# Designs tried in a protein design run: peptides against a protein of PDB entry 7SID. Part 39

Target 1, 151 residues: chain A of PDB entry 7SID
Amino acid sequence: LHMYLMLLKELPGEEYPLPMEDVLELLKPLSNVCSLYRRDQDVCKTILNHVLHVVKNLGQSNMDSENTRDAQGQFLTVIGAFWHLTKERKYIFSVRMALVNCLKTLLEADPYSKWAILNVMGKDFPVNEVFTQFLADNHHQVRMLAAESIN

## One batch from the design tools (peptide; made by RFdiffusion4, then SolubleMPNN)

Design b2_p14_2_s2 (from b2_p14_2, 6 letters changed)
Fold by OpenDDE base, seed 1:
Structure b2_p14_2_s2 (fold): chain B 151 residues (1-151), chain A 14 residues (1-14)
Amino acid sequence: as target 1 above (151 residues)
Amino acid sequence: MEKELQEQQEAFLS
């Protein structure tokens, strides 16, 4: 786990985009890792904070390529799962803060939710619609972060 | 959503 987290942490951001092939390789084990540690709040927070770089890399790539679509799909699968478990009140505010930051970054890359759509249990949820739900979060810091992100 | 991605998500949510 720590080696994988280190790899995520050291991932180049928007300034130095990675080849999409490398992004795909990094994303392949992500869902499994998240699944194993879904009940560990600190690990989940760390993962969500580190995958912000993935969104930045995806925004710099050619969105028309098959590899880009695959990478987007793999990433959104994980974000969708975190969002679903958040609705089930499985995560503390610090994890929700990290999730909001991911959603914020997605909206910056795709403000009209052309590709940023969460598919959960067979239903599609555009990120711009999902994001508004955090304006009513029980924790004031989450509400504030969400509100500041739409200004 | 691709079948493989769906299976991954279902495993995550199980």
Scores: peptide ipSAE 0.524, ipTM 0.917, DockQ to the pose 0.783
Fold by OpenDDE base, seed 3:
Formats: sequence, structure tokens, C-alpha cells
Structure b2_p14_2_s2 (fold): chain B 151 residues (1-151), chain A 14 residues (1-14)
Amino acid sequence: as target 1 above (151 residues)
Amino acid sequence: MEKELQEQQEAFLS
């Protein structure tokens, strides 16, 4: 786990995008890792904070590429799961803060939610609509972060 | 959502 997290942490940001094939390789184990540690708040927070770099990298890729679509799909699958579990009140505020940051980054890359759509249990949820829900979060810092992100 | 991704998510949420 620690080695994988280090790889995510060291992923270049928006200024230095990686080849999509490399991004895919990094995303392959992500769902399994998240699933395994879904009940560990600290690990989930760390994962969500590190995958911010992945979002930044995905935003600079050609959306018409099959590899890009696959990478986006793999990432959105995980984010959708975290969002779903958040709605089930499984995560503390610090994890929700990290999730909001991921959603914020997605909106920066795709303001109109053309590809940034969370599919959860067969239903589609555009990220721009999902994001507004955090304006009513029970924790003041989450609400504040969500509000600041809209400006 | 692709079938494989759906299965991954279902496993995540189970």
C-alpha cells in the first residue's frame, strides 16, 4: 500500500502530464486498494488527496482516445463509490474534504460535466450537480470548501 | 458504465 501511495503522490501534475498508458497502469489497482481500505478513514483520505494529480493529468488528454475514456471510467468509478458511501455517512469530514477537492478538480477540467459523470448503481450523476450537495454538508469546513470552490 | 467497471464498483460497495 505504501509504495502504491508513494507512486500516486509523486505523479506529475497538470504541468507535466504522463502518457495515458502510464496513467492506466497506475489506475488498475486503485479500485481494489480503495475497496480493501474503504473502512480506514486515514487511508481513504490519503488516497483521495493523492489521486488529485490523476485528475489533473486526465484533463489534458484527448477525450476521443479509448485509453483516455478507460482511464476516466476507472477513476470515476472510484470517485462514484466514495461519493455513494459519503451519502451513506460512512466518512468523516476530513475524507469528505478530500473528496470535494477531487470534485473541484474535475469541474476545473470539465466545467460542463461532459465526461465527468458519476455512475452509481446504474444512475448517472453529473459532477456539477453532485458538487452542489456539499454546500449542505453537516460540517462547516466542508460547506466552506464547497462554497469557495464555486467562486 | 462498462461491465468491468460496474463489477469493480459493486465489489467496492458490497
Scores: peptide ipSAE 0.525, ipTM 0.917, DockQ to the pose 0.735
Fold by OpenDDE base, seed 4:
Structure b2_p14_2_s2 (fold): chain B 151 residues (1-151), chain A 14 residues (1-14)
Amino acid sequence: as target 1 above (151 residues)
Amino acid sequence: MEKELQEQQEAFLS
């Protein structure tokens, strides 16, 4: 886990994006790692904070290639799972804050949810629609973070 | 969603 988290942390940002092939290799084990630690709030928060760099890399790709779609799919699978468990009230506010930051970054890269669509249990949920739900979050800091991202 | 990705998500949510 530590080694993998270190790799995610050291991932280059939008100023120097990685080749999509490299992004795919980093995303392959992500779902399994998240699954193993889904009940650990601190680990989940850390993972969500680190994958912000992945979103930035995906957003910098203007290519509509198969590799891009595969990378987007790998990432959105994990985000969709975190969102689903959030609806089931499995995560404290600090984890939800990290998730909102991921969704905010996705909306910056794809404001109209052309590719940023969460598929959960066979149903599609555009991120722009998912994001509005956090405006009604039970925690004031989560609502505030969501509200400042609207404009 | 690809079948493999769906299986990964199902394992995550199980």
Scores: peptide ipSAE 0.523, ipTM 0.916, DockQ to the pose 0.786
Fold by OpenDDE base, seed 5:
Structure b2_p14_2_s2 (fold): chain B 151 residues (1-151), chain A 14 residues (1-14)
Amino acid sequence: as target 1 above (151 residues)
Amino acid sequence: MEKELQEQQEAFLS
């Protein structure tokens, strides 16, 4: 876990996007790692904070290829799972804050949800529709973060 | 969603 988290932490930001092939290699183990630590609030928060770099890389990509679609799919699979577990009230506010930041970054990259669509249990949920649900979150800081992202 | 991604998510949510 720690080695993988270190690799995610060292990812370059929005200003220096990685080749899509490198992004794919980093995303391959992500789902498995998240699954193993889904009940650990601190680890989930850390993972969500680190994958912000991946979202920024995807947003900066000028590629429209199979590799791009694969990378998007790998990432959205994980985000969809975190969102689903959030609806089941499995995560504290700090984890939900990190998730909102991921969704915010997705909306910045894809405002009309052309590719940013969460598929959970066979159903499609555009990120712009998912995001509005956090405006009604039980925690005031989550509501405020969501509201600031829209305005 | 691709079949492989579907299986990964199902394992995550199990």
Scores: peptide ipSAE 0.525, ipTM 0.916, DockQ to the pose 0.739

Design b2_p14_2_s3 (from b2_p14_2, 5 letters changed)
Fold by OpenDDE base, seed 3:
Structure b2_p14_2_s3 (fold): chain B 151 residues (1-151), chain A 14 residues (1-14)
Amino acid sequence: as target 1 above (151 residues)
Amino acid sequence: MEEELKKQQQEFLE
């Protein structure tokens, strides 16, 4: 886990995006790692904070490439699962804060949710619609973070 | 593979 988290943390920013092939290799284990630690709030928060770099890389890539679609699918699968479990009230506010930051970054890359669509249990949920639900979150800091992106 | 992603997500949610 520690080594994997270090790799996520070391992902370059927007100035020097990684090749999509490298992003894909990094994303392949992500779902399994998240699933294994889904009940550990601190690990989930750390993972969500680190994958912000992945979203930045995805937003700069050619949307029509197969590798881009594959990477988007890998990432959105995990985000969709975190969102679903959030709706089931499985996560504390600090994890929800990290999730909102991921969704905010997705909207910056895809404001109209053309590719940023969460598929959960066979249903599609555009991220822009998902994001608005956090405006009514029970925790004030989550509401504030969500409101910051639209004000 | 889309089906593999669905399987992974299902395992995550179980």
Scores: peptide ipSAE 0.530, ipTM 0.919, DockQ to the pose 0.938
Fold by OpenDDE base, seed 1:
Structure b2_p14_2_s3 (fold): chain B 151 residues (1-151), chain A 14 residues (1-14)
Amino acid sequence: as target 1 above (151 residues)
Amino acid sequence: MEEELKKQQQEFLE
């Protein structure tokens, strides 16, 4: 886990995006890692904070390539799962804060949710619509973060 | 690809 987290942390940001092939290699084990530690709030927070770099990389890539679509799918699958478990009240505010930051970054890359769509149990949820739900979050810091992100 | 992603997500949610 720690080695994997280090790789995510050291991922180049928007200014120096990785080749999509490298992004895919990092994303392949992500779902499994998240699944194993889904009940660990601190690990989930850390993962969500580090995968912000993935979104930044995706935003700088050619959206028409098959590899880009694959990377988007891999990432959105994980975000969708975190969102679903959040709706089931499985995560404390600090994890939800990290998730909101991911969604914010997605909206910056795709403001109209052309590709940023969460598919959960066969149903599609555009990120721009999902994001607005955090404006009504029970925790004030989550609401504040969501509010500043849309203004 | 989509089916594999669905399977991964299902395992995550179980």
Scores: peptide ipSAE 0.530, ipTM 0.919, DockQ to the pose 0.927
Fold by OpenDDE base, seed 5:
Structure b2_p14_2_s3 (fold): chain B 151 residues (1-151), chain A 14 residues (1-14)
Amino acid sequence: as target 1 above (151 residues)
Amino acid sequence: MEEELKKQQQEFLE
């Protein structure tokens, strides 16, 4: 876990996107790592904060590439799982804040949810529709973050 | 690939 988190933390930002091949290699173990630590709120928060760099990299890539679609799929699978567990009230507000930031970044890259669609248990949920639900979150800071993101 | 992703997500949610 430690080494993997270090790799995520050291990812370049939007201004310096990684080759898609490198992004794919980094995303391959992501689902497994998240699954192992799904009950650890602090680890989940850390992972979600670090993968913001991945979203920024994906937004700068050629969306017509097969590798790009694969990378998007790997990432959205994890975000969809976090979204589902959030609906089941498994995560405290700080984890939900981190998730909202991921969704915000996705919307900035794909405002019309052309590719940013969460598939959970066989159902599709466009990120723009998912995002609006956080406007009614029980915690005031989550509502505020969601509100400022769409204004 | 899509089926593998579905399986991974299912394992995550178990």
Scores: peptide ipSAE 0.529, ipTM 0.920, DockQ to the pose 0.893
Fold by OpenDDE base, seed 4:
Structure b2_p14_2_s3 (fold): chain B 151 residues (1-151), chain A 14 residues (1-14)
Amino acid sequence: as target 1 above (151 residues)
Amino acid sequence: MEEELKKQQQEFLE
């Protein structure tokens, strides 16, 4: 886990996007890692914070290649699961904060939710619609973070 | 979403 998280942390920012092939390779084990630690709040928070770098790389891709779609799918699968479990009230505010940051970054990359759509249990949820739900979060800091993203 | 991804998500949510 620590090695994997380190790799995610060391991803370059928006100024130096990774090749999509590299992004895809990094995303392949992500779902499995998340599922193993889904009940660990600290690990989930850390994972969500680190995958922000991946979102930035996905957003910089101007190519509509198969690899891009695959990478997007891999990432959205994980985010969708975290969102679903959040709706089930499984995560504390700090994890929700990290999730909001991921969703914010997705909206910056895809403001019209052309590809940023969470599919959970056969239903589609555009990220722009999902994001607004956090404006009504029970924790004030989550609401504040969500509100900051709107302005 | 591909079937493999669906399976992975289902395993995540179980």
Scores: peptide ipSAE 0.527, ipTM 0.918, DockQ to the pose 0.798

Design b2_p14_2_s4 (from b2_p14_2, 6 letters changed)
Fold by OpenDDE base, seed 3:
Structure b2_p14_2_s4 (fold): chain B 151 residues (1-151), chain A 14 residues (1-14)
Amino acid sequence: as target 1 above (151 residues)
Amino acid sequence: MREEIEREQQRFLE
């Protein structure tokens, strides 16, 4: 786990995106790792913090390629699951803050939610609509973080 | 691909 998390953390930013093939290889185990540790708040927080780099890489790729769609799909699947479990009150505020940061980064990469759409149990949720829900979060720090991201 | 993604998400949520 720690080795995998280190790899996620060391992803380059927007200036030097990884080839999409490398991104796909990195994303391949992500869903399984998240599933195994879904009940561990600290691990979930760490994962969410580290996958911020993935969004930067996805935003710099050819959005029409199959590999890009695959990578986006795998990433959004994980984010969608975290969001769903958040709605079920499974995560503490620190995990929710990390999720908000992911959503913020997604909106920076895709302001109009062209591809940043969460599909959960067959229903589509544009990230911009999902993001606004955190403005009403029960924890003040989550609300503040969400509000800061609007401007 | 979409079906595979949905299966992965389902496993995550279960």
Scores: peptide ipSAE 0.286, ipTM 0.850, DockQ to the pose 0.917
Fold by OpenDDE base, seed 4:
Structure b2_p14_2_s4 (fold): chain B 151 residues (1-151), chain A 14 residues (1-14)
Amino acid sequence: as target 1 above (151 residues)
Amino acid sequence: MREEIEREQQRFLE
Protein backbone atom coordinates (compact mmCIF):
# COMPACT_ATOMS: atom_id res chain seq x y z
CA LEU B 1 0.00 0.00 0.00
CA HIS B 2 2.66 2.51 1.00
CA MET B 3 4.68 2.05 -2.17
CA TYR B 4 1.61 2.36 -4.34
CA LEU B 5 0.49 5.54 -2.57
CA MET B 6 3.94 7.02 -3.07
CA LEU B 7 3.69 6.36 -6.80
CA LEU B 8 0.33 8.11 -6.94
CA LYS B 9 1.66 11.04 -4.91
CA GLU B 10 4.61 11.57 -7.22
CA LEU B 11 2.53 11.42 -10.39
CA PRO B 12 3.15 14.49 -12.57
CA GLY B 13 0.23 16.87 -12.84
CA GLU B 14 -1.02 19.29 -15.47
CA GLU B 15 2.42 20.66 -16.34
CA TYR B 16 3.90 17.27 -17.22
CA PRO B 17 1.23 14.82 -18.36
CA LEU B 18 2.23 11.17 -18.48
CA PRO B 19 1.69 8.94 -21.50
CA MET B 20 -1.71 7.32 -21.29
CA GLU B 21 -0.09 3.88 -21.20
CA ASP B 22 1.67 4.81 -17.97
CA VAL B 23 -1.54 6.19 -16.47
CA LEU B 24 -3.30 2.91 -17.24
CA GLU B 25 -0.64 0.89 -15.46
CA LEU B 26 -0.99 3.05 -12.36
CA LEU B 27 -4.79 2.79 -12.37
CA LYS B 28 -4.97 -1.00 -12.71
CA PRO B 29 -4.41 -1.77 -8.99
CA LEU B 30 -6.44 1.19 -7.73
CA SER B 31 -9.88 -0.42 -7.48
CA ASN B 32 -8.53 -3.41 -5.61
CA VAL B 33 -6.57 -1.25 -3.17
CA CYS B 34 -9.60 0.93 -2.47
CA SER B 35 -11.77 -2.14 -1.92
CA LEU B 36 -9.37 -3.57 0.66
CA TYR B 37 -9.25 -0.32 2.66
CA ARG B 38 -12.80 0.99 2.12
CA ARG B 39 -13.48 1.01 5.88
CA ASP B 40 -10.30 2.89 6.80
CA GLN B 41 -11.16 6.59 6.73
CA ASP B 42 -7.56 7.80 6.81
CA VAL B 43 -6.44 5.54 3.96
CA CYS B 44 -9.46 6.52 1.86
CA LYS B 45 -8.72 10.21 2.43
CA THR B 46 -5.10 9.70 1.42
CA ILE B 47 -6.04 7.79 -1.74
CA LEU B 48 -8.55 10.45 -2.79
CA ASN B 49 -6.03 13.23 -2.22
CA HIS B 50 -3.40 11.45 -4.32
CA VAL B 51 -5.66 10.58 -7.26
CA LEU B 52 -6.13 14.31 -7.89
CA HIS B 53 -2.97 14.05 -9.97
CA VAL B 54 -4.58 11.37 -12.12
CA VAL B 55 -7.52 13.65 -12.92
CA LYS B 56 -5.14 16.41 -13.96
CA ASN B 57 -3.34 14.01 -16.30
CA LEU B 58 -6.59 12.75 -17.81
CA GLY B 59 -7.79 16.30 -18.38
CA GLN B 60 -4.74 17.14 -20.47
CA SER B 61 -5.38 14.29 -22.88
CA ASN B 62 -7.03 15.62 -26.02
CA MET B 63 -6.92 12.22 -27.66
CA ASP B 64 -10.06 10.17 -28.03
CA SER B 65 -8.31 6.81 -28.00
CA GLU B 66 -9.28 3.47 -26.56
CA ASN B 67 -6.56 3.86 -23.94
CA THR B 68 -7.99 7.22 -22.86
CA ARG B 69 -11.46 5.73 -22.47
CA ASP B 70 -10.07 2.81 -20.51
CA ALA B 71 -8.15 5.09 -18.16
CA GLN B 72 -11.20 7.29 -17.62
CA GLY B 73 -13.34 4.24 -16.97
CA GLN B 74 -10.98 2.75 -14.40
CA PHE B 75 -10.73 6.03 -12.53
CA LEU B 76 -14.47 6.74 -12.60
CA THR B 77 -15.22 3.24 -11.32
CA VAL B 78 -13.36 4.05 -8.11
CA ILE B 79 -14.87 7.52 -7.74
CA GLY B 80 -18.32 6.04 -8.31
CA ALA B 81 -17.80 3.54 -5.51
CA PHE B 82 -16.70 6.28 -3.10
CA TRP B 83 -19.73 8.33 -4.13
CA HIS B 84 -22.08 5.42 -3.50
CA LEU B 85 -20.65 4.73 -0.06
CA THR B 86 -20.87 8.46 0.71
CA LYS B 87 -24.59 8.35 -0.05
CA GLU B 88 -24.82 5.49 2.42
CA ARG B 89 -23.16 7.75 5.04
CA LYS B 90 -20.08 5.55 5.36
CA TYR B 91 -17.51 8.36 5.28
CA ILE B 92 -16.67 11.18 7.69
CA PHE B 93 -16.49 14.79 6.52
CA SER B 94 -12.74 14.75 5.83
CA VAL B 95 -13.15 11.93 3.31
CA ARG B 96 -16.08 13.74 1.72
CA MET B 97 -13.92 16.86 1.45
CA ALA B 98 -11.33 14.87 -0.48
CA LEU B 99 -14.03 13.44 -2.75
CA VAL B 100 -15.41 16.93 -3.46
CA ASN B 101 -11.92 18.02 -4.50
CA CYS B 102 -11.76 15.09 -6.93
CA LEU B 103 -15.16 15.98 -8.37
CA LYS B 104 -14.17 19.64 -8.64
CA THR B 105 -11.06 18.71 -10.59
CA LEU B 106 -13.11 16.45 -12.87
CA LEU B 107 -15.47 19.33 -13.63
CA GLU B 108 -12.54 21.58 -14.43
CA ALA B 109 -11.32 18.99 -16.94
CA ASP B 110 -14.79 18.13 -18.26
CA PRO B 111 -17.29 20.91 -17.43
CA TYR B 112 -20.09 19.37 -19.48
CA SER B 113 -19.61 15.82 -18.16
CA LYS B 114 -18.95 14.37 -21.61
CA TRP B 115 -16.89 11.56 -20.13
CA ALA B 116 -17.06 12.36 -16.39
CA ILE B 117 -20.04 10.12 -15.66
CA LEU B 118 -20.18 7.86 -12.62
CA ASN B 119 -21.65 4.44 -13.30
CA VAL B 120 -22.84 2.72 -10.13
CA MET B 121 -24.98 -0.41 -10.08
CA GLY B 122 -25.76 0.02 -13.77
CA LYS B 123 -27.01 3.62 -13.41
CA ASP B 124 -25.26 6.73 -14.76
CA PHE B 125 -24.65 9.84 -12.67
CA PRO B 126 -23.10 12.86 -14.42
CA VAL B 127 -20.48 14.45 -12.17
CA ASN B 128 -21.99 17.93 -12.53
CA GLU B 129 -25.25 16.65 -11.03
CA VAL B 130 -23.45 14.65 -8.34
CA PHE B 131 -21.38 17.67 -7.34
CA THR B 132 -24.45 19.85 -6.75
CA GLN B 133 -25.62 17.49 -4.00
CA PHE B 134 -22.65 18.45 -1.81
CA LEU B 135 -24.06 21.97 -1.51
CA ALA B 136 -26.52 20.40 0.90
CA ASP B 137 -24.00 18.27 2.83
CA ASN B 138 -24.58 17.95 6.58
CA HIS B 139 -21.12 19.32 7.41
CA HIS B 140 -20.55 23.07 6.99
CA GLN B 141 -16.98 22.72 5.67
CA VAL B 142 -18.11 20.36 2.92
CA ARG B 143 -20.85 22.81 1.91
CA MET B 144 -18.35 25.67 1.89
CA LEU B 145 -15.87 23.77 -0.27
CA ALA B 146 -18.60 22.86 -2.75
CA ALA B 147 -19.85 26.45 -2.86
CA GLU B 148 -16.36 27.83 -3.50
CA SER B 149 -16.21 25.76 -6.68
CA ILE B 150 -19.28 27.49 -8.08
CA ASN B 151 -18.65 31.12 -7.04
CA MET A 1 -11.50 -5.55 -19.43
CA ARG A 2 -14.65 -3.53 -18.74
CA GLU A 3 -16.37 -6.53 -17.19
CA GLU A 4 -13.44 -7.12 -14.87
CA ILE A 5 -13.49 -3.47 -13.75
CA GLU A 6 -17.21 -3.73 -13.07
CA ARG A 7 -16.66 -6.87 -11.00
CA GLU A 8 -14.05 -5.02 -8.96
CA GLN A 9 -16.49 -2.19 -8.31
CA GLN A 10 -19.09 -4.71 -7.19
CA ARG A 11 -16.63 -6.19 -4.70
CA PHE A 12 -15.87 -2.67 -3.49
CA LEU A 13 -19.55 -2.02 -2.82
CA GLU A 14 -20.29 -5.32 -1.04
Scores: peptide ipSAE 0.282, ipTM 0.848, DockQ to the pose 0.938
Fold by OpenDDE base, seed 2:
Structure b2_p14_2_s4 (fold): chain B 151 residues (1-151), chain A 14 residues (1-14)
Amino acid sequence: as target 1 above (151 residues)
Amino acid sequence: MREEIEREQQRFLE
């Protein structure tokens, strides 16, 4: 886990995006890692903070290739799971903050939710619609972060 | 690919 998290952290951002093939390789174990540590708040927070780099890479991809779609799909699957568990009140505010940052970054990359759509249990949830739900979060810092993102 | 991704999410949500 530690090595994987370090790898995620050191990914280049939007200024120098990774080849999509490399992004895919990085995303392959992500779902499994998240699943294993889904109940660990600190690990979840760390993962969500580090995958921001992945979002930036995905957003810079101007190619509508199969690899891009696959990478987006794999990433959104993980985000969708975190969002779903958040709705089930499984995560403390610090994890929700990290999730909001991910969603914010997704919206910056895809303001109209053309590809940024969370599919959870067979239902589609555009990230822009998902994001607005955090404006009513129980924790003031989460609400504030969400509110800042819409301005 | 999509089916595999869905299975992974399902495992995550269990």
Scores: peptide ipSAE 0.284, ipTM 0.849, DockQ to the pose 0.906
Fold by OpenDDE base, seed 5:
Structure b2_p14_2_s4 (fold): chain B 151 residues (1-151), chain A 14 residues (1-14)
Amino acid sequence: as target 1 above (151 residues)
Amino acid sequence: MREEIEREQQRFLE
């Protein structure tokens, strides 16, 4: 885990996009890692903070590549799972804030949710619609962060 | 690929 998290930390952002092949290799173990530590709030927060770099990188890629679609799919699967567990009240506010930041970054890359669509249990949820739910979050800091993202 | 990804998500949610 530690070594994987370090690799995530070292990822370049939007300014220096990685080859899509490298992004795909990095995303392959992500779902498994998240699954193993889904009940650890600190680890989940750390993961969500680090994958922000991945989101920024994905936003700079060409949409016509099969590897791009695969990478987007793998990433969105993880975000969808975190969102679902959030609805089940499994995460404290700090984890929800990290998730909102991920969703915000997705909307910056895809404002109209053309590809940023969460599929959870066979149902599709555009990120722009998902994001509005955090405006009604029980924690004031989460609501504030969500509101700032709309402006 | 999509089906495999969905199975991975299911494992995450279990």
Scores: peptide ipSAE 0.284, ipTM 0.850, DockQ to the pose 0.924

Design b2_p14_3_s1 (from b2_p14_3, 7 letters changed)
Fold by OpenDDE base, seed 3:
Structure b2_p14_3_s1 (fold): chain B 151 residues (1-151), chain A 14 residues (1-14)
Amino acid sequence: as target 1 above (151 residues)
Amino acid sequence: SELQEIEQKLLAPE
């Protein structure tokens, strides 16, 4: 876990996007790691903070590539799962804040939610619509973060 | 699909 988290942390930002093949390799263990540690708030927070770099990389890629679609799908599945569990009140505010930052980054990359769509339990939820729900979050810091992200 | 399987795995109780 520690090595994987370190690897995620060291990912280059928007200025230096990774080849999509490398992104795919990084995403392969992500779902398993998230699943295994889904009840560990600190680990979830750390993961969500680190995958921000992945979001930035995904936004720089060509959507016509099969690998790009695959990577986007795998990532969005994980984000969708975190969102779903958040709706079930499984995560504390600090994890929700990290999730909001991920959603914010997705919106920056895809403002109109052309590809940034969460599929949860067979239903599609555009990220722009999902994001607005955090404006009504029970925790004031989450609401504030969401509000700041709109402007 | 593979994506659905991942979602199910992540959301499924341990």
Scores: peptide ipSAE 0.037, ipTM 0.707, DockQ to the pose 0.886
Fold by OpenDDE base, seed 5:
Structure b2_p14_3_s1 (fold): chain B 151 residues (1-151), chain A 14 residues (1-14)
Amino acid sequence: as target 1 above (151 residues)
Amino acid sequence: SELQEIEQKLLAPE
């Protein structure tokens, strides 16, 4: 786990995106790691903070290739799972804050949710619609973070 | 689909 988190932390940001093939290699273990540690709030927060770099890499991609679609799909599956568990009140506010930051970054890359769509339990949820629900979050800091991201 | 299978794995009971 620690080695993998270190690799995610060192992922290049928006300024220098990785080749999509490299992004795919980093995403391969992600679902398994998230599943294994889904009940650990601190680990989930750390993962969500680190995958912000993945969102930035995906947003900078101009490719409409199979690899791009695959990477987007794998990433959105993980985000969708965190969203679903958030709706079931499984995560504390600090984890929800990290999730909102991921969603904010997705909206910056895809404001109209052309590809940023969460598929959870067979249903599609555009990120722009998902994001607005955090405006009514029970924690004031989560509401404030969501509100500042609208403009 | 493969993505749906991964999602179900993430949400499945431990």
Scores: peptide ipSAE 0.040, ipTM 0.708, DockQ to the pose 0.821
Fold by OpenDDE base, seed 2:
Structure b2_p14_3_s1 (fold): chain B 151 residues (1-151), chain A 14 residues (1-14)
Amino acid sequence: as target 1 above (151 residues)
Amino acid sequence: SELQEIEQKLLAPE
């Protein structure tokens, strides 16, 4: 886990996008790691904070290649899972804050949710619609963070 | 699909 998190942390930001092949390699273990630690609030928070770099890279990529679509799909599946568990009140506010930051970054890259769509249990949920739900979050800091993105 | 499998894995009871 530690080694993987270090790799995620060392990812370059939007200024220096990674080749999609490298992004895919980094995403491959992600679902397993998230699944294994889904009940650990601290680990989930850390993961969500680190994958912000991945979101930025995905946002800079075009949708022409199969690899790009694959990477986006894998990432969105993970985000969708976190969102689903959030709706089930499985995560504390700090984890939800990290999730909102991921969603915010996605919306910056895809404001109309053309590709930023969460598929959960066979149903599609555009990120822009998902994001608005956090405006009504039970925690004031989560609401404030969500409101900052649209104001 | 692969994505569905990943989702199920993440959401599966532990």
Scores: peptide ipSAE 0.038, ipTM 0.711, DockQ to the pose 0.894
Fold by OpenDDE base, seed 4:
Structure b2_p14_3_s1 (fold): chain B 151 residues (1-151), chain A 14 residues (1-14)
Amino acid sequence: as target 1 above (151 residues)
Amino acid sequence: SELQEIEQKLLAPE
């Protein structure tokens, strides 16, 4: 886990996007890691904070590429899972903060949720609609972060 | 699909 998290942390920003094949390689373990540590709040927060770089890379990729769609799908599946568990009140505010940042970054890459759509339990949820739900979060800092992202 | 399987794994209770 430690090594994997370090790799995620060292990803270049949007100014230097990774080749999609590299992004895919980094995403491959992600679902398993998230599943394994889904009850560890600190690990989840760290993961969500680090995968921000992945979103930045995905946003600058050719959407017509099969690899791009694959990477987007894998990432959105993870985000969707975190969101779903958040709806079930499984995560503390710090994890929700990190999730909001991920959603914000997704919206920056795809403001109209053309591809940023969470499919959870067979239903589609556009990220822009999901994001607005955090304006009513129980924790004031989460609400504030969500509100700041809109402005 | 593969993605659905991953989702179920993530959301499945331990």
Scores: peptide ipSAE 0.040, ipTM 0.707, DockQ to the pose 0.898

Design b2_p14_3_s2 (from b2_p14_3, 6 letters changed)
Fold by OpenDDE base, seed 2:
Structure b2_p14_3_s2 (fold): chain B 151 residues (1-151), chain A 14 residues (1-14)
Amino acid sequence: as target 1 above (151 residues)
Amino acid sequence: SELEEIEQKLLAPE
């Protein structure tokens, strides 16, 4: 886990996008790691904070390639799972804050949710619609963070 | 699909 998190942390930002092949390699173990630690609030928060770099890379990528679509799909599946568990009140506010930051970054890259769509249990949920739900979050800091993206 | 399998894995009870 530690080594994987270090790799995620060292990812370059939007200024220096990674080749999609490298992004895919980093995403491959992500679902397993998230699944294994889904009940660990601290690990989940850390993961979500680190994958912000991945979101930035995905936003700069060309949608025409199969690899890009694959990477986006894998990432969105993970985000969708975190969102679903959030709706079930499985995560504390700090994890939800990290999730909102991921969603915010996705909306910056895809404001109309053309590709940023969460598929959960066979149903599609555009990120822009998902994001608005956090405006009504029980925690004031989560609401404030969500509101910042709108104003 | 592969994505569905990943989702189910993440959402599955421990």
Scores: peptide ipSAE 0.033, ipTM 0.686, DockQ to the pose 0.918
Fold by OpenDDE base, seed 3:
Structure b2_p14_3_s2 (fold): chain B 151 residues (1-151), chain A 14 residues (1-14)
Amino acid sequence: as target 1 above (151 residues)
Amino acid sequence: SELEEIEQKLLAPE
C-alpha cells in the first residue's frame, strides 16, 4: 500500500502528463486497493487526495484512444463507487472533502461532462450534476469547499 | 462488463 500511495503522490501534474499506458498501469491495482480499504477513512482520504494527479493526466489525453477510454472508465468507476458510498453515509467529512476535490478537478478538465460521467448501478450521473449535491452536504466545511469550487 | 464488476466489488460488503 505504501509503495502504491507513493507512486500516486509522485505523479506529475497537469504540466507533465504521463503516457496513457503508464496511467493504465497505475489504475490497475486501484480498484482492488480501494475495495480492500473502503472502510478505512484515512486510507480512502489519502487515495482520493493522490488520485487528483490522475485526473489531471486524464484531462490531457485524446478521447479517441481506446486506452484513454479504458483509463477514464476505470477511474470513473472508482469515483462513482466512492460517491455512492458517500450517499449511503459511509464516509466522514474529510473523505467527502477529498472526493469533492476530485470532482472539482474533473470539472476543470471536462466542464461540460462529456466524458466525466459516473455510472452507478446502471444509471449515468454527469459529474456537474453530482457536484452540486455537495452544496447541501451536512458538514459546513464540505459545503464551503463545494461553494468555493463553483467560482 | 469489467467496469461493472469493479463497481460491484467496491460496493459489495465484505
Scores: peptide ipSAE 0.033, ipTM 0.687, DockQ to the pose 0.891
Fold by OpenDDE base, seed 4:
Structure b2_p14_3_s2 (fold): chain B 151 residues (1-151), chain A 14 residues (1-14)
Amino acid sequence: as target 1 above (151 residues)
Amino acid sequence: SELEEIEQKLLAPE
């Protein structure tokens, strides 16, 4: 886990996007890691903070590529799972903060949620609609982060 | 689909 997280942390930003094949390689273990540690708040927070770089890379990619769609799908599945569990009040505020940052970055890459759509339990939830729900979060810091993200 | 299976794995209780 530590090594994997370090790799995620060292990803270049949007100014120097990785080839999609490299992004895919990094995403491959992600679902399993998230599933394994879904009840560990600290690990979840760390994962969400580190995958911000992945979102930045995805936003710079050609959407017509099969690899791009694959990468987007894998990432959105993970985010959707975290969001769903958040709705079930499974995560503390610090994890929700990290999730909001991921959603914010997704919206920066796709403001109109053309591809940034969470499919959870067979239903589609555009990220822009999901994001606004955090404006009513129980924790003041989460509400503030969500609010400043739209201003 | 594969993605749906991953989602279910993530959401499944231990």
Scores: peptide ipSAE 0.034, ipTM 0.691, DockQ to the pose 0.890
Fold by OpenDDE base, seed 5:
Structure b2_p14_3_s2 (fold): chain B 151 residues (1-151), chain A 14 residues (1-14)
Amino acid sequence: as target 1 above (151 residues)
Amino acid sequence: SELEEIEQKLLAPE
């Protein structure tokens, strides 16, 4: 786990996106790691903070290749799972803050949710619609973070 | 699909 988190932390940001093939290699273990530690709030927060770089890499990609679609799908599956568990009140506010930051970054890359769509339990949820629900979050800091991201 | 299977794995009980 620690080695993998270190690799995610060192992922290049928006300024220098990785080749999509490299992004795919980093995403391969992600689902398994998230599943294994889904009940650990601190680990989930750390993962969500680190995958912000993945969102930035995906947003900088102008390729419409199979690898791009695959990477987007794998990433959105993980985000969708965190969203679903958030709706079931499984995560504390600090984890929800990290999730909102991921969703904010997705909206910056895809404002009209052309590809940023969460599929949860067989249903599609565009990220722009998902994001507005955090405006009514029970924690004031989560509401404030969501509100500042609208404009 | 494969993606749905991964999603279900994430949501499944331990």
Scores: peptide ipSAE 0.034, ipTM 0.688, DockQ to the pose 0.891

